Peptides against a protein of PDB entry 5OOQ. Designs and how they scored, part 42

Target 1, 227 residues: chain A of PDB entry 5OOQ
Amino acid sequence: YREDVRQVVTHPANALSFLQPGRLVEISVNGKDNYGWGAVVDFAKRINKRNPSAVYTDHESYIVNVVVNTMYIDSPVNLLKPFNPTLPEGIRPAEEGEKSICAVIPITLDSIKSIGNLRLYMPKDIRASGQKETVGKSLREVNRRFPDGIPVLDPVKNMKIEDEDFLKLMKKIDVLNTKLSSNPLTNSMRLEELYGKYSRKHDLHEDMKQLKRKISESQAVIQLDDL

## One batch from the design tools (peptide; made by RFdiffusion4, then SolubleMPNN)

Design b1_p12_8_s2 (from b1_p12_8, 6 letters changed)
Fold by OpenDDE base, seed 4:
Structure b1_p12_8_s2 (fold): chain B 227 residues (1-227), chain A 12 residues (1-12)
Amino acid sequence: as target 1 above (227 residues)
Amino acid sequence: MVLGEAAEFRIL
């Protein structure tokens, strides 16, 4: 369900009109490398100069250039090719305790996890010295102002996605979320204790089942020796 | 391509 929503939201027909300069987007490259929230510089249709007949999926058909402030400091950022979403080896976000720098990375629409309901003021020339770092400071300030998370665009209210099947999907998600939130287990600090008790009970049940099998097997062997 | 007017909060 969340992935189905993401596929619709990040489709070119819906996403591109919201990828203005300074638009905040949450970035996850290849489902592994989480750069967090970055700011859109620009986007362009993906062109393969070597293979003009290359067919891309809708989500791979555009390249979005995004400023991130979470690039690992020792990442080979000099190997980044403009409009090439195939990132060089070693291009990754900084881990805990590592230093990060600001970088412009080319991503596909498929690498957008969420589109924010915020825009930063973007410098006219982001490639000029110190301009990426200015955007990086603005990104830190946004994260400071929104400790509970950056507001995401509402697909229906903000993005005006009026597709009937999508609206049905959203309604199903809302019903499921309501059922989940209304479950007295969801809000209990005792969920971990209950899960720990349920896990232990399940493990005990499997242990008892294995023990009963071993007892049955041993009894079957004893009956064969008495014949 | 019409840029969608979504509710935007601008941080300067």
Scores: peptide ipSAE 0.046, ipTM 0.732, DockQ to the pose 0.127
Fold by OpenDDE base, seed 3:
Structure b1_p12_8_s2 (fold): chain B 227 residues (1-227), chain A 12 residues (1-12)
Amino acid sequence: as target 1 above (227 residues)
Amino acid sequence: MVLGEAAEFRIL
């Protein structure tokens, strides 16, 4: 159920409008590599230059660059490629007692555990010397000020997810959290069905928005050539 | 304080 909510919250149709530069996000890569809270640098649609026909899932279709302050010091950070979410071997968070450094890592939306209700002021050039470390100090200060955890965006109150399929998902989760005593398998299948309906509806809406943008951009280019 | 817009936490 928390995973089903996470799937909806991290869907491109919902998440991208909240991934502004400096937005705090909680990061878990490959379900095991917990970097904690990082700060968004930027994001872009995933493009495979070698295979332009590559189809990605919704959660893998965008790459988010994030500053983390928990990278293991001996990680091969020089092998990191911007907008490549396939991390080199040895890229991991520091364990207890290990030294950490600041790094910019490319992640998918699926690697976002939570979206914070906080935004850092970001340096103009995060790639400049010492700028990642400045963000790293800011992340430490945020964690110090919020000992009980960084406030997470409310999907309904903050993100304004008013979609009927999502509200039905939430109501089912609430009913299931109250009814968790009887049949877990039938309940998971119904949540997957609702998520599948939600995703398909939002894919069509995103395609329509992208088409409207392309039409608007094409019209703007035509107007510039006619001047 | 309306929690609607991203509270810019300016860490001074």
Scores: peptide ipSAE 0.053, ipTM 0.721, DockQ to the pose 0.103
Fold by OpenDDE base, seed 2:
Structure b1_p12_8_s2 (fold): chain B 227 residues (1-227), chain A 12 residues (1-12)
Amino acid sequence: as target 1 above (227 residues)
Amino acid sequence: MVLGEAAEFRIL
């Protein structure tokens, strides 16, 4: 159930509108490397220049750059490639008793465990000296202020996910949390139906984005011809 | 695209 909710929340049709600069996200890479809460820098559609025909799953089709303050100090951070979510060997969070540093890591949507209802003020140039450390201080202060955990976006109230099957899933989770009972089989079929609806919403969103780009490009060309 | 709202946090 929690994974089914995560899959819906992190789907591009839902998540991308909440991945603004400074948005807090909880990060788990490959289901094992827990970086905790990080801050979104930006995101982009995943483009494979070597294989333009590469098909990615919806959750792997975008790369999110995030600032984390939990990177192990001896991690080979210099080997990190911008917009490459395949992290080099040795890139990991610091364990207990290890020192950590601030780093920008590229992740997929699938590496987002939760989306927070907070946004940090982000420096304009995160690559400038000391800027990652500033964000790292902000992350520490947020964690200090929220000892019981950073507030997560409500999928219904905040994200406006009003899909009937999703609402039924949420109601079922609430009932199950009260009854301590699990019924996993009913959720897989609903997830597939939800993805079909979200894919269509995503396509419409990309069409709108492409249209806005074309309008902006046409206006830029007109301004160049008038000079 | 409806931009998600969030509380802004700034370090003073």
Scores: peptide ipSAE 0.053, ipTM 0.746, DockQ to the pose 0.081
Fold by OpenDDE base, seed 5:
Structure b1_p12_8_s2 (fold): chain B 227 residues (1-227), chain A 12 residues (1-12)
Amino acid sequence: as target 1 above (227 residues)
Amino acid sequence: MVLGEAAEFRIL
């Protein structure tokens, strides 16, 4: 159920509008590497220059660059490739008693555990010396101010996810949190149906965005030909 | 916290 909600929340159709620079996100890479709360730098559609025909799942189709302050100090951060979510071996969060550093890591939407209802004022150039460390200090200060946890976006109130099947899922989760009795399989099937609807909606939105770009480019070309 | 907008945190 929490995973089902996470899949809907982190779907591009819902998540991308909330991945502004400085947005706090809780990061778990490969379901095991918990970096805690990081700050969004930017995001981009995943492009494989070596294989332009590569098809990614919706949750893997975007790369989100995030500042984390929990990177293990001896992690080979110099091997990090911009917009490559396949992290080098040894890139991991610091364990208990280990020293951590600030790093910018490229993650997929699938690596987002939660989207926070907080946004940091990000430096203009995060790649400048000391800027990631500044963000790292701010992340520590946020965690200090929110000892009970960073407030998570409400999928309905904040994200305005008004899909009837999602609302039914949320209501079921609420009822289940109250009653412990509904079958996980019925929710996974509904999640797949929701996922299919969101995928189509996202594809239509990207198609519309591409069409708007093409129209704008065509209008720009027409203006150039009329000069 | 205004319902619907992210609270902004200034980097000090």
Scores: peptide ipSAE 0.055, ipTM 0.728, DockQ to the pose 0.104

Design b1_p12_8_s3 (from b1_p12_8, 5 letters changed)
Fold by OpenDDE base, seed 2:
Structure b1_p12_8_s3 (fold): chain B 227 residues (1-227), chain A 12 residues (1-12)
Amino acid sequence: as target 1 above (227 residues)
Amino acid sequence: MVIGEAAKFKIL
């Protein structure tokens, strides 16, 4: 259930409008490498220059650059490639007792565990000397101010996810959290079906938005050529 | 709400 909510929340149709510079996101890479809360730098659609016909899943179709302050100090951060979410070997969060540094890492939407209801003021040039460390200080201060955890965006109230299938999902989760004092197994299959219906509907909406944008961009280019 | 000089963040 938490995973199914995560899948909906991190879907491009919902997440991208909340991935502004400085947005806090909780990061887990490959289901094991927990970087904690990081700050969004930017995002871009994933483009495979070597294979333009590469089809990515919705959650892998975008790359989000994030500042983390939990990178292990001896991680080979120099091997990080901009817009390559396949992290080099040895790129990991610091363990307990290890020293950490600030780094910018490229992640997919699938590596977002949660989206925070907080946004940092980001430096204009995060690549400039000391700027990522400034963001790292801000992340530490946020964690200090929210000892019970950073507030997460409410999918319905904040993200305005009003899809009927998603609302049915949330209601089921609430009923189940109320009932999960009793029985966990029966409800997973019905959640996948609802998510599958949700995804298909939102894919169509995003395709429509992208088409409208392309039409607008093409009209703007035509107007520039006519001047 | 922007809180503090050292860590400017906004609750949205």
Scores: peptide ipSAE 0.053, ipTM 0.737, DockQ to the pose 0.064
Fold by OpenDDE base, seed 4:
Formats: C-alpha cells, sequence, structure tokens
Structure b1_p12_8_s3 (fold): chain B 227 residues (1-227), chain A 12 residues (1-12)
C-alpha cells in the first residue's frame, strides 16, 4: 500500500510538475542508501547516448539532480557522472559518527521516497564554489525547524491526483491506519519491544528464505554435476 | 506560510 502510493506519486505524470528547483525530496537510492531530505536542482529526460533505443520504465525515464548534505566525506564524488543515475561504488550516505559533505547526485524518480511540501531558494549556479554548502546549511535549518519531520505533499489535496483507483487506495490506507491506531498495542508501552521482536522475527524469516534459496541453488548445481 | 526573509525556504 505505501509502496503503491509512492509509485503513483513518483510517476512522471504526477511528480515532474512538483520537481521545481529547491523542492525538497526524500531520497533512498536502490531502497538501501538513505540520503534523507535533499533539494532538487533540476531534472531532464534520460538520454542514453550509447543506446538511443534504450527503453526505460516511467520511473527510470527521468534524471533528477539533487543536492544532499549527507554524502560520506570519503565517497568518490569525483567519479559522479552528470545525468548518470548509476552511482559509482563507494557513493553512499554517511553513517552515524561519520563526516558528511554536500554533493549533487543524479537520481531516478524511483529513488524518491517522498516529495516535500517545502521549496528552498536555490542559488543560480549550484556548481559554483560554496553554493552546495549554502544549500546544505538551508537543509539543516529545515530539519531543525521540523523536528517531527518535513511536511509531505498531500497526493490528493496538493498534487491533485484524482484517479478513482488511487482514491480507493487512499481510503483503504485510511481505514487500515484507523484500525491500527485503535489497536490497544499501538498505545502500549511495550510497542517498541514488540516491534523489535516482530522485526527480528521478520528478518529471521527473510534469512530462512534466502538460505532455502541457496540450498535449492546448490542442489540444482549438484544435480547438474551428476548428469 | 511565508517564512520570513531570513529563511532560505518557502512552504508551498
Amino acid sequence: as target 1 above (227 residues)
Amino acid sequence: MVIGEAAKFKIL
């Protein structure tokens, strides 16, 4: 459900009109590298000069350049290619206790987790010396002013997504959220402990699934050697 | 909400 909403919100037909310079977006690259909230510089249609016939999915068909202030300091940012969303190895957000720098990264629409209801004043030339750091200071100030999180664009009220199936999806989510909030477990002081136990159980289930896959792959290889 | 001139951002 949340992923289905994200797919609709980040679709070019809906997202591009909100990707103005300085628009805040929450960035997660490949579902793993969370850069947090960044600021849109610009976007362009993805062009493969080496393969002009390359077909991209709708979510991969545009490149969004974003300023982040969470890039790991020792990341090989000099290897970043403009308009190439395939990030070099070692390009990652800073972990806890690591130093971060400001960088401009090219991302796809699929790397947008959410679109903020906030827009920064962007410098005219973000590539000029010290301009990324100015945006980075503005991002820190936004996070300071919104400790409970940056306001997200409402898909219906703000983005005017009026698709009937999308509205039905939103209503289903609201019903589920109401049921969740009415659950005695949500008000439990033990919710965090129970969620931690649930998360560990889920992780163990995924580990078991991966292990079963590896066993099946190994058995398939053994059967090929016995032929 | 227009956040004052010192704020390098606007809520839209």
Scores: peptide ipSAE 0.043, ipTM 0.714, DockQ to the pose 0.071
Fold by OpenDDE base, seed 1:
Structure b1_p12_8_s3 (fold): chain B 227 residues (1-227), chain A 12 residues (1-12)
Amino acid sequence: as target 1 above (227 residues)
Amino acid sequence: MVIGEAAKFKIL
């Protein structure tokens, strides 16, 4: 359900009108590299100069240039190619205890986790010396001002997504969230512990079921060899 | 003392 919402929100028909310079976006590259909140520089339609007939999915058909302040300091940022979303090896966010720097990275719409209800005032030339670091300071200040998280655009109220199937999806999510919030277990500080114990118990039960199946299969093979 | 330009953002 959250992924289904993300697919609709990040679709070009909905997202592009909200990707103005300075728009905050939450970035995850290839489902692995979480850069956190960055600021949009610009976007362009993806053009493959080597294969002009290349067909991209809707979510891969545009390149968004974003300033991030979480790039690992020793990342080969000099190898970044403008409008190429295929990032060089070693381009990654800083881990805990690592130093980070500001960088401009090209991403696809599929690398957007969420679109913020905030815009930064962007410098005229982000490629000029010190300008990306200025944006990086602004990103730190925004995160400091919103300790509970940066406000996300409401898909219905802010983005005006009026698709009937999308509205049905949102209603289903609201019902599930209401059921979750009304569950006595959700309000317990033990929810994470109980969920961890439940997950482990479920995994152990699946492992036991697989082991019993393997034992039964092995016993069936032994009975075939004894005949 | 260059007062670092206060982070300029707008809620849209």
Scores: peptide ipSAE 0.052, ipTM 0.706, DockQ to the pose 0.047
Fold by OpenDDE base, seed 3:
Structure b1_p12_8_s3 (fold): chain B 227 residues (1-227), chain A 12 residues (1-12)
Amino acid sequence: as target 1 above (227 residues)
Amino acid sequence: MVIGEAAKFKIL
């Protein structure tokens, strides 16, 4: 159930409007590499130059560049490719007792565990010398100010997710959190069905928005050629 | 006294 909420919250239709520069996000790569809270630099739609026909899942269709302050010091950070979420071997967070450094890593939306209700003021050029370390100091100061954890965006109150299928999902989760004493197996299938209906509806809505933008851009270009 | 530039953040 927390995973089903995470899937909806991290869906492009909901998440992208909250991935402004400096937005805090909690990062878990491949379900094992926990970088903790990082700061968003930027994001872009995933494009495979070698295979332009590559279809990605919704959660893999965008790349988010994030500053982390938990990168293991001996990680091959020089092998990191901008907008390539396939991380080189040896790219990992520092363990307890290991030294960490600041790095910019490209992640998918699926690697976002939580979206914070906090935004840092980001440097203009994060690639300039010492700028990542400045963000790293800011991340440490935020963690110091929020010892009980960084506040997470409320999906309904903050993100304004008012979709009926999502609200039904949330109500079911609340009812199931109250009922989870009795039968775990029958409830997962119905959440997957609701998420699948939600995703398909939002994919169609994003396709319509992209089509409307392309039409508007094409009309703007035509108006510039007619002047 | 490291005047750490007070991490400028906004709660949204």
Scores: peptide ipSAE 0.047, ipTM 0.714, DockQ to the pose 0.050

Design b1_p12_8_s4 (from b1_p12_8, 5 letters changed)
Fold by OpenDDE base, seed 1:
Structure b1_p12_8_s4 (fold): chain B 227 residues (1-227), chain A 12 residues (1-12)
Amino acid sequence: as target 1 above (227 residues)
Amino acid sequence: MVLGEAADFNIL
């Protein structure tokens, strides 16, 4: 259930409009490296310069640059490649009792655990000296103000995800959260089918959006040749 | 790209 909601929320068609500079996102890389809440710097479509024909999954098709304040101090942050979400070995969050630093890391959409209903004011140049640390202070202050957790975007109310299969999923989750206070075992199998239908429908919608973009780009090129 | 309106800027 939570993972299926996460897959929908982090899909490019839903997530990208909420990945403005300063947007708070909860970060988990490779399902193990939990950086906690970070702030979005920017995002870009993933381009493989070595293999331009590389097809990425929807959740891997964009790179999001995020400021984290939980990077382990001895992490080889100098080896971070801009717009490369394949993090070098030793890039990890600080564990309990370890010192942390602020870093900008490139992540995929799949590394987003949650999208927060908060945005920070971002410095104009996050790469300038001391700017990451400024954002790191703001992240600490946010965590201090929200001890029970940073408010997450509501997929329906805030993100306006109106997909019928998703709304049915959310209603089922709500009914199940209401009923799971009473009976746990029965409901896993039907969720994968609903997500599989949603994913295919979303893939078709992204294909249509990409096709519409290609048509619009082709029309824009034609208009440039006629000027 | 229609930027979603739901962003409270926290002035920290």
Scores: peptide ipSAE 0.036, ipTM 0.702, DockQ to the pose 0.067
Fold by OpenDDE base, seed 3:
Structure b1_p12_8_s4 (fold): chain B 227 residues (1-227), chain A 12 residues (1-12)
Amino acid sequence: as target 1 above (227 residues)
Amino acid sequence: MVLGEAADFNIL
């Protein structure tokens, strides 16, 4: 159920309107490499120049560049390619007792565990020397201010996901969290069917939402230049 | 505190 909610929340139709520069996201790469909370730099549609006919899943169809402050110090960060979510071998978070550095990593939407209800002010040029480390200090300060965890966006109240199938899913999760003191196994099959219905409805709306995003991105850029 | 509409809490 938490995974099914994550699939809906991280779907391009929902997530990309909340992936503004500085948006906090919780990052888990390949389900193993937990970088914790990072800050969004930008995102782009995934384009394979070598194979233009490459079909990606919805969750793999966009690349999000994020600043993390948990990269292992000896990771081969120089091998990172912008807009390539296939991370080189040895790119990992620092373990307990290891030194970490700040890095910009390209991830897919599938690597987003949670979207935070917080946004950092981002430097205009994150590639400039010392700018990643500035964001890294801000991330540490956020974690210090929120010891119980960074507040996550509410899918209904904050993200305004009003899809009837999703609302039925959320109600079912609430009923099940109230009932899940009793039996976990039987309800997974019905969630895949609801998600499959949701995805098919949203494929038709991608074009209209891309237009609304361009308008919102233009407004967000204007507010950053007027400060 | 009711976090109203997408209150971008900008932490400086």
Scores: peptide ipSAE 0.034, ipTM 0.699, DockQ to the pose 0.085
Fold by OpenDDE base, seed 4:
Structure b1_p12_8_s4 (fold): chain B 227 residues (1-227), chain A 12 residues (1-12)
Amino acid sequence: as target 1 above (227 residues)
Amino acid sequence: MVLGEAADFNIL
């Protein structure tokens, strides 16, 4: 359900009108590299100069340039290619205790976890010396002002997503959240322990699905070699 | 492409 909402919100038909310069977006690359909140510089339709006939999914069909302040200091940022969302090896967010720098990264819409209900004033030339660091200071100030998290755009109230199936999805989520909040386990000191057990069980279930897929793929290859 | 008027909270 949360992923289904994310897919609708980040679809070009909905997202692009909210990707103005300075729009805050929460960034997760490849489902693992969490850069936190960054600021939109611009976006463009993805063009493959080497393969003009390349078909991209809707979520991969645009490139968003975003300033982040969480890039690992020793990341090979000089290898970043403009309008190439395939990040070089070693491009990652800083871990705990590591130093970070400001960088402009090209991402796809699929790398947007959330769209914020906030915009920064962006410098006219983000590539000029010191301008990324200015945006990086503003991002730190935003995080300081919103310790409970940056406000997310409401898909219905703010983004005006009026699709009937989407509204039904949102109602289902609201009912589930109400049931979760009414659950006596939600207020228990055991919630953290139970959530940790649930998370581990979920991870094991995904690992089992991936393993079953790999086994099925390997069996399909064996059947092709036996023919 | 109509730039949607999202409620811009301008943080200066």
Scores: peptide ipSAE 0.033, ipTM 0.698, DockQ to the pose 0.088
Fold by OpenDDE base, seed 2:
Structure b1_p12_8_s4 (fold): chain B 227 residues (1-227), chain A 12 residues (1-12)
Amino acid sequence: as target 1 above (227 residues)
Amino acid sequence: MVLGEAADFNIL
């Protein structure tokens, strides 16, 4: 069920309209290399110049460039090829106790675990010196503000996925969650976690609205002091 | 840090 939802959400028909610059995405490469939340730079249709007849799956048919702040410091980032999602050997997230750096990595849609309901302001030129690190600071600040997780896009409410089979899937998940929540033992912790995530999603939506207002007000004040 | 809501940037 969660994987089925992920497959629908990350399908090009649904995902691409939400992969704007600065969109937060949760990244897992090859099902093992968890980079956490990164920020979308851009995306492009995957083109194999050596084999123009190459057919990719829908989830492999696009390359998404993402800034991550969790790249292992000694990863051979200089070997990263633009628009090549086949990452060089040694490209990995930092493990516990290891130092990390900011990097731009090309990933497929299949490497997206979740699409966040947040966008960062992105530098115009992410390749310029210090720009990735700026995004990396923003990612750290987001994670600090959302200790219980970054809000995920709602597939129905936010992404407007209205496919009947998908809606049936979501309804089944809701029924299962309700049945799990009707079980007294699963109810308290996971309902507190899911309701904490849902209440946090609601509170995060309000906090985002308030933060957006405060940022807008602060920018308006800064513009008034610079005049 | 400027954060945007998804709703503000839906390229519909």
Scores: peptide ipSAE 0.034, ipTM 0.700, DockQ to the pose 0.124; fails the geometry check

